Peptides against a protein of PDB entry 3H8D. Designs and how they scored, part 47

Target 1, 122 residues: chain A of PDB entry 3H8D
Amino acid sequence: DMKRQQRFFRIPFIRPADQYKDPQNKKKGWWYAHFDGPWIARQMELHPDKPPILLVAGKDDMEMCELNLEETGLTRKRGAEILPRQFEEIWERCGGIQYLQSAIESRQARPTYATAMLQNLL

## One batch from the design tools (peptide; aimed at target 1 I14 L74 R78)

Design b2_p23_3_s3 (made by RFdiffusion4, then SolubleMPNN; from b2_p23_3, 10 letters changed)
Fold by OpenDDE base, seed 2:
Structure b2_p23_3_s3 (fold): chain B 122 residues (1-122), chain C 122 residues (1-122), chain A 23 residues (1-23)
Amino acid sequence: as target 1 above (122 residues)
Amino acid sequence: as target 1 above (122 residues)
Amino acid sequence: MLPEVELPAEYEEGETEVGPNFK
């Protein structure tokens, strides 16, 4: 419910094709996650060479992190945890509101903190 | 309501008596704030030479920040904004749960996100 | 799966010399 801790994370990633290149030629992407308690509610990927990827629990489970929060080790990675707004700003820019809304309307989204907050916003 | 943005801040402060001393002799304290939307919900001070100070909206208004969030400029100070857990960890250690609970029971606390979350916890 | 790499450090802490002074 609403008492579950909301935690947000961001980590960089390098494309497989760039992994063995010089650092200057490694185009960095960003992986974002929102955890509603132990379970992921939203995931997002910023890529240097393609559109952002937005994922929401229920609809996109097979493409999202399958580990619970503790299993990820994200809480133990320095600098990985970010402020809610640091996630939401990018989420909004990427059309996350409309994406999650559509998932709710189609009955594909699993109820989470994110779905509840969106329903309050509208 | 529950859709209001919760934002947390921390800034260091130096005791007036230490202000003009060498940096090594300036005992640093920490000022913490929780804003429930534009208005402060909780304030906390860690001091090097006295017990922590806990303050909650409604009960302690006269001792708390009187400015709304935008007026404080905290959102524009690099490094001032902190994660919810970075506030809550210290709040819990300082007995903040019991302090806020007592304020609610005595009808002194103004309803905030903090009061609502505590009521869910108990 | 989680991607690689760890972020360096967070932002520097802002200071207020004698308690909070927002005015």
Scores: peptide ipSAE 0.037, ipTM 0.620, DockQ to the pose 0.355
OpenDDE base, seeds 1, 3, 4, 5: peptide ipSAE 0.032, 0.034, 0.034, 0.035; ipTM 0.613, 0.609, 0.618, 0.615; seed 5 fails the geometry check

Design b2_p23_3_s4 (made by RFdiffusion4, then SolubleMPNN; from b2_p23_3, 10 letters changed)
Fold by OpenDDE base, seed 2:
Structure b2_p23_3_s4 (fold): chain B 122 residues (1-122), chain C 122 residues (1-122), chain A 23 residues (1-23)
Amino acid sequence: as target 1 above (122 residues)
Amino acid sequence: as target 1 above (122 residues)
Amino acid sequence: MLPEVELPAEDEEGETEVGPDFR
C-alpha cells in the first residue's frame, strides 16, 4: 500500500568483542532499517571486518528486527532517522537490488513498498 | 510517476526589512519545498508576523521556485534537505491538505506526487 | 526566489554497544 509512510533509520553499533576495549579500538558498524509503515521491510548491516549483511522481509524475518517501529523507539532517538536516499545509496552499493530481486523471483520476499518499487524499476 | 524521487528542503530566510538589523532583531522565516523529481510540487513559507503561505504546482507556478532542483543548489546545501515528515507535519498544520484538495477540485493543480498521494488518502 | 541561508547539519547519532537491541 503506497499510503504507508516509508521511514529509514541508521544507528551505529560496536561488536561484542570490542565492547570493553578502549574507544579508539572499538570498530563501529552501522545498522540500517527501512520500515514500510509499522513493519520492517529491509535491514542492512555494515561491518568493519566482514561483508555487508542484507536482509529482506519474508526471506530473512528470523534475522531481522521483530519489533514494530513504535516499539523500537527509533523515532524518538535523535539522529537515528535518515533520508530515503541515505539508505538506498548504501543498499545499492551492497547489491541490495539484486538481492531483493532474487528474493522476489524465488517467492521468498514478502510484498512491501521495496518489492513494489523494484518491480516498477525493472 | 511513483518512480520519481521525492525530496524535501527547508531553509531559513530573513525579511528584507530586517536584513540590516542586528541579528537579535532579525525575525527568521522558513522556506519549504517539495520536489517531485526535478520540479517543485509544493512550496510553503512560515513567517513570524503573517499567516503561512501555501503554494502548489499548476495553481501557483508564478509565485513558486522556477528553477529545477539541480539549479537551486539545495542538494548541495548542508542541512537544507529534510525528511518527508518534517515537511508534511508543517504542511498539515497549515491546512495544506485542504488547500491542495481545493486546487485539484478546481482543476488548477498540476498532477504531481502530492496530488496522487492526496487522491489516495481521500 | 530562494533565500541564501545555510543551516548546520545535525551529526548526532544513536549508538548501541552490542548491535541494535531494542529490548
Scores: peptide ipSAE 0.040, ipTM 0.641, DockQ to the pose 0.350
OpenDDE base, seeds 1, 3, 4, 5: peptide ipSAE 0.038, 0.038, 0.030, 0.038; ipTM 0.637, 0.634, 0.477, 0.641; seed 4 fails the geometry check

Design b2_p23_4 (made by RFdiffusion4)
Pose (drawn by RFdiffusion4):
Structure b2_p23_4 (pose): chain A 119 residues (1-119), chain B 122 residues (1-122), chain P 23 residues (1-23)
Amino acid sequence: KRQQRFFRIPFIRPADQYKDPQNKKKGWWYAHFDGPWIARQMELHPDKPPILLVAGKDDMEMCELNLEETGLTRKRGAEILPRQFEEIWERCGGIQYLQSAIESRQARPTYATAMLQNL
Amino acid sequence: as target 1 above (122 residues)
Amino acid sequence: TGLPEVEVEGEDEEGEVEVEPFG
């Protein structure tokens, strides 16, 4: 029913902007858009646990801008394939995280919940 | 979900003559494919020593890879799949829009998602 | 919320170099 689009933004801590390159610890921010709306958000940090977020339970914590208002489709190197998102998501315990949110009625139905519920 | 049937692939390559040269002397080329479902709709090759090769379905059937998407194993090859823009950027810089527009005008281009996309643009 | 404050330049994924073009 809707186009699935995935994006990745590598980042460094704000406190690391003016250190030498070898002292800049990298992280990665990810987003899965189910049409204009974000279904899953994932953040890999070098200094704290991975942040896994799903539509519904985590609306307050997630990026609140729809796909067009982010400009992500306009940024070079930002869009990634579905597997590049799914591989990281699974290694973070994302399958159990989305499943737990589904069973406790905290998950908004999206293409992501439909995939986990099907298989 | 015609868009979901669209799949794009890129294989970097070198000539055999450059196989054991220093990494800086390995003149790379790139082979590309746009699959419209099971069949190649567009094929593209950047070569380090000759003109780029642009191929479209219908007009260029003899020259294109004859295998369908499953027969190639490309969906199982690590790093081979690319986003549509990664194919389109190169296709445009090679004159691919003019090449596909001409094949459509000469009616040689078989209708594909690629010809449908170029027509919606015009 | 939103995208990170400081970004590192994004890169596209690339495959291994083969000998001779595919197909």

Design b2_p23_4_s1 (made by RFdiffusion4, then SolubleMPNN; from b2_p23_4 with T1R E9P G15A V17T E20G)
Fold by OpenDDE base, seed 2:
Structure b2_p23_4_s1 (fold): chain B 122 residues (1-122), chain C 122 residues (1-122), chain A 23 residues (1-23)
Amino acid sequence: as target 1 above (122 residues)
Amino acid sequence: as target 1 above (122 residues)
Amino acid sequence: RGLPEVEVPGEDEEAETEVGPFG
């Protein structure tokens, strides 16, 4: 468990509805991922005109990235990898602690580094 | 133990003997630090014309940064904080695994996140 | 359920701050 590398990524995305608009009319969102070893543990999406989306492994697997870390190519994308704090600060601001806690309490969360860390904080 | 934030920093340094030279004649070195919570766990120095210096807490305390993380101001220096892999890749290339292992075996190493991780790898 | 269509932002060139080691 402790042996798995924790890696965090951020990439901008354009909404499908804005893909064909002029660049100035494309509102960027931000897609965030936390990988606990090869597998995603948390996903987060910041949108310019809707609430943040928070997703945790086990509960939200159907809405999360289905690729393993190597398959994503994120480790090969320059500027995609971010510091842990750059993820956690946004996660906290979006209510991620409460979201993950509720997923643990409801037994919906898959055990990850994130669940273990939260259990150690509480 | 697991609750401590692992943070990594890199800053360029100019040798004292080069401080008064023209900028083009100043060979930059690189100073690296791994902080296990508030305290330094590993230090590494890359020099342009001498072997790398590797230092581990407990063994090399007298040669390492004596400041806690907050006192260093590293967290406030833009571009100083680096990804874990940016530290570990250089550490590995410099023989840091063998250096830390020898410090553990000789009972010179203070227990840190780095010592715990190495013990889990072996 | 892949990665979103990504515009890869350019790396902000981390400014090399000449700072000597502390101690």
Scores: peptide ipSAE 0.065, ipTM 0.639, DockQ to the pose 0.401
OpenDDE base, seeds 1, 3, 4, 5: peptide ipSAE 0.061, 0.064, 0.062, 0.065; ipTM 0.639, 0.640, 0.649, 0.647; seeds 4, 5 fail the geometry check

Design b2_p23_4_s2 (made by RFdiffusion4, then SolubleMPNN; from b2_p23_4, 6 letters changed)
Fold by OpenDDE base, seed 2:
Structure b2_p23_4_s2 (fold): chain B 122 residues (1-122), chain C 122 residues (1-122), chain A 23 residues (1-23)
Amino acid sequence: as target 1 above (122 residues)
Amino acid sequence: as target 1 above (122 residues)
Amino acid sequence: RGLPEVELPGEDEEAETEVGPFG
């Protein structure tokens, strides 16, 4: 468990419906990922016009990134990697603690670093 | 142990002998710190004209930063906080693994996240 | 279910602030 590197990434995205608009009319969202070793543990999407999307491994695997960390190329994208706190601050503001807790309690969450950390906080 | 946040910082420094030189004649060094929770675990100094300095808690306490993390104000300095890998890459290149290992074997190293990680790698 | 189409923001060159070592 403690042997897996925790890595966090953030990348902007343009909505598909805005792709063909002028740059000034493209509202940017933000895609966030937490990788627990090679595999995604949490995903979060900030949108300009809808509520944040929160996703946790085990529960939301079908909506999450299916690529391992190496396959994503995120480690090779300059400015994509972020500090743990830059992820956690947004996760907390979006209700991520309660979301992950409910996924653990319902036995939907796959064990990850994130689930272990939450269990240590409670 | 797993409950302590690992935080890494880098700040440039000018040598005292270069402080009064023109900016172009000031050779910058780099000061690095790893904090295991509130307390420093590792320190590293890159100099333009001498070998890197490596310091580990327990062994080198007298040469290391004596301030706790909050007292340093590093968390409030924009651009000072760095990714774990940005510290570890330089630490590895400077022989930090062997340095910390020898400090553990000689019983000079204080137990930290860094000592625990090394023990898990060996 | 890949990465979204990413516009990588330019790295804001974090201004190298001369900060003396804490000793």
Scores: peptide ipSAE 0.065, ipTM 0.651, DockQ to the pose 0.382
OpenDDE base, seeds 1, 3, 4, 5: peptide ipSAE 0.065, 0.057, 0.058, 0.063; ipTM 0.653, 0.650, 0.666, 0.657; seeds 1, 4, 5 fail the geometry check

Design b2_p23_4_s3 (made by RFdiffusion4, then SolubleMPNN; from b2_p23_4 with T1R G15A V17T E20G)
Fold by OpenDDE base, seed 1:
Parts: C-alpha cells; structure tokens; sequence
Structure b2_p23_4_s3 (fold): chain B 122 residues (1-122), chain C 122 residues (1-122), chain A 23 residues (1-23)
C-alpha cells in the first residue's frame, strides 16, 4: 500500500565486548532501520570491525527488529529519525540493492515499499 | 501516484528591507516547501513581522515556486532538506490543515499527496 | 531482536543557508 509513510532511523550501538572499555576504546556501530508504515522493511548494521549486516523483511525476519514502529519508541528519540537518502546512501554503498534484488529473485523478500521501488529501478 | 517521493525543504530568507541592515537587525524568515515528486505541493513562509503564508498547489500556483525540485537545486543544498514532521508540525501550527481542507472543498486544490493524506485523516 | 543499546548523541548541525526563496 503506497499510502504508508516511509520512515528511516539510525541509532548508535556499542559492541558488547566494548561496553566495559574506556569511552575512547568503544567503537560505535550504527543500526539503521527502514519502516514501511508500522513494519520494518529493511535493517542495516554498520560495525567497526566486520562487514555491514543487511537484512530484508521476509528473508531475515528472525534477525530483524520484531517491534513495530510505535513499540520501538524511535519516533520519540530525538536525532534517531533520518532522511531517506541518509539510509539509501549507506544501503547502496553496502550492496543493499543487489542484496534485496537477490531476495526478490529467490522469492524470499516480503513485498514492501523497498521491493516495489527496486522493481521500478530495474 | 503514491510512488512519488515526498521531500521537504527549509531555507532562511532575509526581508528585502533588511538586506542592507547590520546582521543583528536582519530578522530571518523561513521558506518551506513540500515536493510531491518533482512538483511542489505546499509552500509555507514564516515571517518575523507578519502572519505565516500558506500556499497549496492548484490554488496558489502563481505565488508558489515555479521551479521543479531539480531546478531549485534544493537537493544539493546541505541542510535544506528536512524531515516530513519538521514541515508538518509548522504547517499544523499555522492552520495548514484547515487551509488545505478549504482549498479541497472549494475545488481549488490540485490533487497531491497532501490532499490525499488529508482526505485519509478526515 | 529488539533495538540495540542506544547512546544517541544528537549532533545538531544547524547549517545556516542564506538562500532566498525561489520566486
């Protein structure tokens, strides 16, 4: 349903192994989410020491945020909401287009705004 | 067409009468635009010394930005793009809901994403 | 599967753009 609001969020995370280190030794990761209405469509995790994690709805539901948008409280976290391009630029650089395309072709991706947009670009 | 990207922008402006004043005496206004794909759907102007100006496509085309989104260069201006809520919060406070509703009821509003969203809220 | 543990440091970069309205 094209009437659903597309909302994007970014929050930092510290690795569990760095939680007890001095602040200067805590390498921040970044957690990104795309919500297609109330439901997550894409998730991405930038880590300081491993490849980006890319997750798409339908394929990666077990690894993605299980909370709907309101349950996350992200809409109430100042500075958490980002522009679509701030998500997409990182998504593109991390190979997210190819990742989502492969999930569509394998019939693993749940239909979302993201799948519909990709199908319009190809 | 619900596939069009909704993008929001804000830029400051100085009143023509304040252009030659000392910086401390230049009261900045704020110009806001909502683009429904390439075309402007809503415009809003916050002034330091007069009521907000609210403009909607179809009704106020002669007073609104005539440039499409790409022609404006707004997408290339760092800090010009804002979140939907940063526009909508000001729009709501300025009476934009009632303004757009009246434009729909009078059959002056061109159909946009904004008109469709308002019709879903009422 | 919840949100990661978040330290949100909000950097408010207010970029002052002196661009007049178009039109």
Amino acid sequence: as target 1 above (122 residues)
Amino acid sequence: as target 1 above (122 residues)
Amino acid sequence: RGLPEVEVEGEDEEAETEVGPFG
Scores: peptide ipSAE 0.069, ipTM 0.637, DockQ to the pose 0.395
OpenDDE base, seeds 2, 3, 4, 5: peptide ipSAE 0.065, 0.068, 0.066, 0.065; ipTM 0.641, 0.645, 0.655, 0.647; seeds 2, 3, 4, 5 fail the geometry check

Design b2_p23_4_s4 (made by RFdiffusion4, then SolubleMPNN; from b2_p23_4 with T1R V17T E20G)
Fold by OpenDDE base, seed 3:
Structure b2_p23_4_s4 (fold): chain B 122 residues (1-122), chain C 122 residues (1-122), chain A 23 residues (1-23)
Amino acid sequence: as target 1 above (122 residues)
Amino acid sequence: as target 1 above (122 residues)
Amino acid sequence: RGLPEVEVEGEDEEGETEVGPFG
């Protein structure tokens, strides 16, 4: 549905174990989200010491942000909103296309803008 | 066509008459563009001393950027790319919805992502 | 399952380019 605004966000996170370390010793991770209108379609987490986490709506709902976009406050957080390509570039590098494709094929993915776009590339 | 990437750009311009003035006396205008895939769909120009200029594909082709997106180099210009909402907020404030609607009604607007989105709001 | 604990550093990258509009 071309009526829903696609919005992308990125925020840094620090591991709980590093919270009290010196700033130079706090390795930041990055949390990414794609919202298809009010609801999350994709989530991605970059960690300094473990593989990226990729999550897609329908399959991974229990591991994803349960808040709607307005409830997150991300639209009001300065520097949090990013361009679509800034999300997609990292998503592609992390194997997100294959992950989402597999979720579609297994009938685990909820239909979103992301599923529709991928199906149009095939 | 949901397959085409929507990309938005903003660049400052200085009036030719102000090019040789002191930096503090150079009033900057702003040039905005919406690209629906490789081709411009909407253009907008903010001036410090005259009304905004609004241009839509099909109607205003001769007054709009004739270069495709790649030819502009805008994708390689640091800080030029902006979020969709950063374009739309200014477009709406300048009466862009009414301008595009009138171009559709008069059959002057070329079909673009912008025309499709507006027709979905009606 | 909300947002992670975030320290946000906002970098203001304002790129000024004196290029006239295309066309």
Scores: peptide ipSAE 0.070, ipTM 0.640, DockQ to the pose 0.406
OpenDDE base, seeds 1, 2, 4, 5: peptide ipSAE 0.064, 0.066, 0.065, 0.069; ipTM 0.638, 0.638, 0.649, 0.643; seeds 1, 2, 5 fail the geometry check

Design b2_p23_5 (made by RFdiffusion4)
Pose (drawn by RFdiffusion4):
Parts: sequence; C-alpha cells; structure tokens
Structure b2_p23_5 (pose): chain A 119 residues (1-119), chain B 122 residues (1-122), chain P 23 residues (1-23)
Amino acid sequence: KRQQRFFRIPFIRPADQYKDPQNKKKGWWYAHFDGPWIARQMELHPDKPPILLVAGKDDMEMCELNLEETGLTRKRGAEILPRQFEEIWERCGGIQYLQSAIESRQARPTYATAMLQNL
Amino acid sequence: as target 1 above (122 residues)
Amino acid sequence: LENESEIEDSLEENTAFLQRLLS
C-alpha cells in the first residue's frame, strides 16, 4: 500500500567536533519510513546501549517529521537498501523489541508489524 | 507496487590486464543493470578505455545480458544491489535520457517501467 | 564518472543535520 524507504545518518558526539579524527567516536542513526510516516527508528551509539524505537510505543521519542519535511530524500548518501537497515535491526534485538511491543498492544500497525506477524 | 518490482545492480570491474597491477593502476569500470521484474529493462557499462555502453529492452536485446533476475544470482551477491538514484545519476550523465527518448520515438524501446517513467516525466 | 549520489557530508555536517531532525 505504501513505499518503504530507509535512511542512515552517521554521526559523532557533539563533544567530539574539535578533537583529532582518531578521537571521534562514530554512531549511526537509521529510519524506516512506511510511506510518509516513520515506522522504526534505530540509533547505534559508541557510548550507550542501542536505541530501538517503533511507531506507537515510542512516538514521543522518535523523529516527529514526516518523510517530506525531513529532506532525507534530498541528502546524498543518506538512503539505504532495506537489508542494510534490517541486518542492523536484527543484530540489536529489534525483532524481539517489535514483537514485545506488538503483544503488549503498544505497536501501531505498519509494514514492519505486518512483516513480523506474517512469519 | 510497480516500483517494488524495480531492482538495480552495479558490479565494479577491471580488465584482466590490470589484475595484478598496483591498486592505484587498476583502471576500474562499472557494469549496471535495471531489472523490471524478471527482465533487464536497462543495462549500462562505464569502461576505463572506451565509450560508455547504454542498452535498452527491445532495441538492444542481442547486446544485453540474456539471464533473468533469478538466473543471475545478483540478489544474492553482497554489495551488488544499488538504489534507483545510483543507477539514474550515471544513466543521465551518459546521455541515457536522450538514448531512451530516441528508442521510444523510433518505437524500438519495449514498454517497461523505464519507458513509463520517462513518459510521466514528459 | 563517479557516483555523486554516494558522496556523504562530513561527520560534523551529518551530526548537525541529525540534530535538526531530532529537535
């Protein structure tokens, strides 16, 4: 029913902007858009646990801008293939995280919940 | 979901003559493919020593890869799949829009998602 | 020809861009 689009933004801590390159610890921010709306958000941090977020339970914590208002489709190198998102998501325990939110009625139905519920 | 049937692939390559040269002397080229479902709709090759090769379905059937998507194993090759814009940016810089527009005008281009996309643009 | 669509901004520029999104 809707186009699935995935984006990745590598980032460094604000406190690392002016250190030498070898002292800049990298992280990665990810987003899965189910049409204009974000279904899953994932953050890999070098200094704290991975942040896994799903539509519904985590609306307050997730990026609140729809796809067009982010400008992500306009940023070079930002868009990634579905597998590049899914591989990282699975390694973070994302399947159990989304399943737990589904069973406790905290998950908004998206293409992502439909995929986990099917298989 | 015509868009979901669209798949794009890129294979970097070098000539055999450059196989054992220093990494800085390995003149790379790139082979590309746009699959419209099971069949190649567009094929593109950047070469380090000759003009770029642009091929479209219908007009260029003899020159294109004859295998369908599943027969190639490309969906199982790590790093081979690319986003549509990664194909389109190179296709445009090679004159691919003019090449596809001409094939459409000469009616040689077989209708594909690629010809449908160029027509919606015009 | 190089693939310009694969070229990324610096980590500082990406961080700034991400902060804008998450603000």

Design b2_p23_5_s1 (made by RFdiffusion4, then SolubleMPNN; from b2_p23_5, 10 letters changed)
Fold by OpenDDE base, seed 3:
Structure b2_p23_5_s1 (fold): chain B 122 residues (1-122), chain C 122 residues (1-122), chain A 23 residues (1-23)
Amino acid sequence: as target 1 above (122 residues)
Amino acid sequence: as target 1 above (122 residues)
Amino acid sequence: MELETERLPSLVEQTEFLQKLLS
C-alpha cells in the first residue's frame, strides 16, 4: 500500500553483559526497523559477536517490536531515523532478499510494503 | 487489498464448565473469524452468559488468533466456512462498526480489508 | 539514544482459546 508512509530507523545498543564495562570494552550492536505506516514490516539486528538477525512481519511477529511506530518514540529520537537505502543496503548484505522470499514462498509472510516490493523486483 | 481472498469462519464451542454436562445443560458459544488473505483481520465471540467479544487486528493482536489461516485448519473443517454476510450481520449486531471505527480513530487498528471497507462506508 | 538491552519488547500472542475451540 503506497498510501502508508515508509519509515526506517536505526539505534545502537550495548549488550547487557557489557553495560558496566569501560567504554573500550563495550561492543556495540545495531537495531534496525522498517515501519510500513504505523506497523513494523521488517526488523534487523547487527551483533558484534554473532550472525545478524533478520525478522519479517507475519513470520516473526513474536520476536519483533510489539509497539506501533508512535508508541516507540523513534520518530522523536534524534538521529534514529535513516534513509530507506541505509536500511536496504544492510538488509541486502545480510541476505534479506532471500530471507523474505523464503517467508513468502512458505506463506509465512504477512503482506507488507516489503513483500510488495520484492514481488516487483522478482 | 482486493487481491487477497476474504474468508469467514464460525465454529461452536462449549464452555469448559459444561463439557461434561448432559447435552441439554451445555450452553453453546460461537467463535467467528475474518481472514484477510492468510491473516486474521477480525475476530468475534458470542457467549451464552456474557457480552460479545469483538477484536480487530492491530489493536487486539494479543487476544486474537495467532495462527495463519492455513495453520488453523479451518478451511478443512466441514461447516466452518460461512458467507461474508453471515459474519457481517453478527458483527453489525454486536456493534462492530463502532468498535472498528474507534480503533481506527485511536490509531490502534492495523490496516486490513475491514478497515478499508469501513472507510468506504463512512 | 542507546538501548541497554538487545531487543525492544516483542508481541506475545495467545493461542489457548482457539486451540481449545479447535481441539
Scores: peptide ipSAE 0.024, ipTM 0.403, DockQ to the pose 0.057
OpenDDE base, seeds 1, 2, 4, 5: peptide ipSAE 0.020, 0.021, 0.022, 0.022; ipTM 0.456, 0.383, 0.381, 0.403; seed 5 fails the geometry check

Design b2_p23_5_s2 (made by RFdiffusion4, then SolubleMPNN; from b2_p23_5, 11 letters changed)
Fold by OpenDDE base, seed 5:
Structure b2_p23_5_s2 (fold): chain B 122 residues (1-122), chain C 122 residues (1-122), chain A 23 residues (1-23)
Amino acid sequence: as target 1 above (122 residues)
Amino acid sequence: as target 1 above (122 residues)
Amino acid sequence: MELETEKLPSLVEQTEFLNELLS
């Protein structure tokens, strides 16, 4: 649906184990989200001590944020919203294109703007 | 909508704290769901160590499963689907009729098959 | 017969997770 706005967000997080450690011992991760209209289409997590996690709607719904865009409050959090390319650059580096492609081919991916874009590209 | 199929599911769950304990120390709860077409209408949780939880659409959306029926995979999980009466019997025992009635009267309940049935009964 | 599992996530659980990330 061309009427749905695409918006991207990034927020840092500290691991629970590091929550109450000294600053030097708090290793940050990064949580990324792509919203296709009100609903999340892709989620990405960069962790300080494990491989990145890639998630796509349909395939990984159980592991993704269930809140709609408005419910997240991300649109009201200063500095959380990022440019599309800021998301896509990391997505690509982490193998997101291949991941989403595989999800589409296996019929696990729910159709989103992301799936449409990828299918248009190929 | 009379065209929407009513389906009921039950799955056992182990509390996170008990996940990696020995079998004798894993106390089971039961998770119940009523789907009115693709969307959940009622949810019910029987816990081993606390009172049952009753949830109805509209009133308790934040505490209920947000996945549509197909996304849950429940239709593909052997033994998960139960008969309507198997749900309703427990629902009634837990005070579900009164709970839903109160939600309707307070205008908190979103109209579902469950609300319609109850309103037809009274 | 019945496989042990976890209950499906709720919106409130997602909210709590997000709140932790946003903190």
Scores: peptide ipSAE 0.034, ipTM 0.402, DockQ to the pose 0.055
OpenDDE base, seeds 1, 2, 3, 4: peptide ipSAE 0.029, 0.033, 0.032, 0.031; ipTM 0.491, 0.389, 0.380, 0.386

Design b2_p23_5_s3 (made by RFdiffusion4, then SolubleMPNN; from b2_p23_5, 9 letters changed)
Fold by OpenDDE base, seed 3:
Structure b2_p23_5_s3 (fold): chain B 122 residues (1-122), chain C 122 residues (1-122), chain A 23 residues (1-23)
Amino acid sequence: as target 1 above (122 residues)
Amino acid sequence: as target 1 above (122 residues)
Amino acid sequence: MELETEERESLEEQTAYLQSLLS
């Protein structure tokens, strides 16, 4: 249902190896999520030392957040929720459109708001 | 179409009578807008010295912003765009649900994302 | 397919850290 609320989140992460280093030596990554209603539709990780990771529902379920939105606590974390464009800008820069398109073509993607938007764009 | 992007904005305003007063004597109001794709669906004004104003598309067209989203420049104004809940929280507190419901019942409301959401809620 | 051992371990570490941030 396209009437579901689309919500986007971003939180930082620090690599385990950097946890106990001085602040200047901690390299920060970013974890992003798009929730289509209660369920995650897309997940994205920006890393300081490796390529970005893009994940889409249906294809990458085993590598994505397994919790529904309420279970994550993201809605209760100050500063975690972001605007749609703050997610989409990074998604596009990382090649997310092509990634999702390929997942649809291979019949790996679960239908979501994201798949519907892409089908409208193409 | 429920696949249209829902975008929400907030900007402050100062009453004309307060424009030339000292900062401590300027009473700030807030202007809110919900755009369903390119067109405004809801508008709301918080005033420091009078009741809030609620406006819905179809019913209140003559009192609402006449510009499409791109014409407003809101998308280019830093800090103007807000999260959906930042709009909805105030809308609900001001009695917006009842206002929109009455507009639907009187056949004054133009169908929008907002009218569809309310129909799902009732 | 299932993740290889190194990929799975990395994911588990990330998940644990993310959950700690959300707690």
Scores: peptide ipSAE 0.017, ipTM 0.546, DockQ to the pose 0.045
OpenDDE base, seeds 1, 2, 4, 5: peptide ipSAE 0.016, 0.015, 0.013, 0.015; ipTM 0.473, 0.486, 0.470, 0.531; seeds 4, 5 fail the geometry check

Design b2_p23_5_s4 (made by RFdiffusion4, then SolubleMPNN; from b2_p23_5, 10 letters changed)
Fold by OpenDDE base, seed 1:
Structure b2_p23_5_s4 (fold): chain B 122 residues (1-122), chain C 122 residues (1-122), chain A 23 residues (1-23)
Amino acid sequence: as target 1 above (122 residues)
Amino acid sequence: as target 1 above (122 residues)
Amino acid sequence: MKLESEERESLEEQQAFLDKLLS
């Protein structure tokens, strides 16, 4: 069983509606990704004006990145990669544990490093 | 099979001989650690005035940290944790791949995430 | 399984999205 790298990324985004506003009027969101090897395991979006979006592989494939890690270019963007805890802290605060747990219980979650870690914890 | 966290740390050190010198005369070294779950898998020391020291679990246990990760307090030290690549880049530059490979071939290396990754690569 | 055309379109859209974020 080959062990896969766990890599985490965060990039800011500006809403399309704010793109042409003055800089001070652009509200910044944050896009987070957890890659379990080449494929995304979890995605998370922090928004300035709406609830966070949590996504897990299997359940939310249609809403998540379909590109493999190399295709994203994230590994080549300076400052994009973050520590696991920088992802997990936000994930936890957003209710990610319960979200993933529910996805597992409903058999919607694809097995990933994240599902395994959660199942280790419980 | 429970998956273990891979965590990497770097802390500076000043040589004992330089401890009481003027700040400008203190040569800084760097201590690196790779923890495969609770236990150290690789250790590395960069020195300003001598060759790097590379250490791998199994082979170099007597020279490596004997504390588990929690006992080290590294997880609670601000700025100590680094990205995997920040460790690996230095490891590679110091000849760590060959060092670990040799330790595996001599049957001195304890199986770790690092040994598995190397064996995946080869 | 997605149809090839749908898969290609989805990948292109995602790539464009990421390119926008990463640029």
Scores: peptide ipSAE 0.095, ipTM 0.588, DockQ to the pose 0.038
OpenDDE base, seeds 2, 3, 4, 5: peptide ipSAE 0.017, 0.045, 0.065, 0.017; ipTM 0.557, 0.379, 0.438, 0.506; seed 2 fails the geometry check

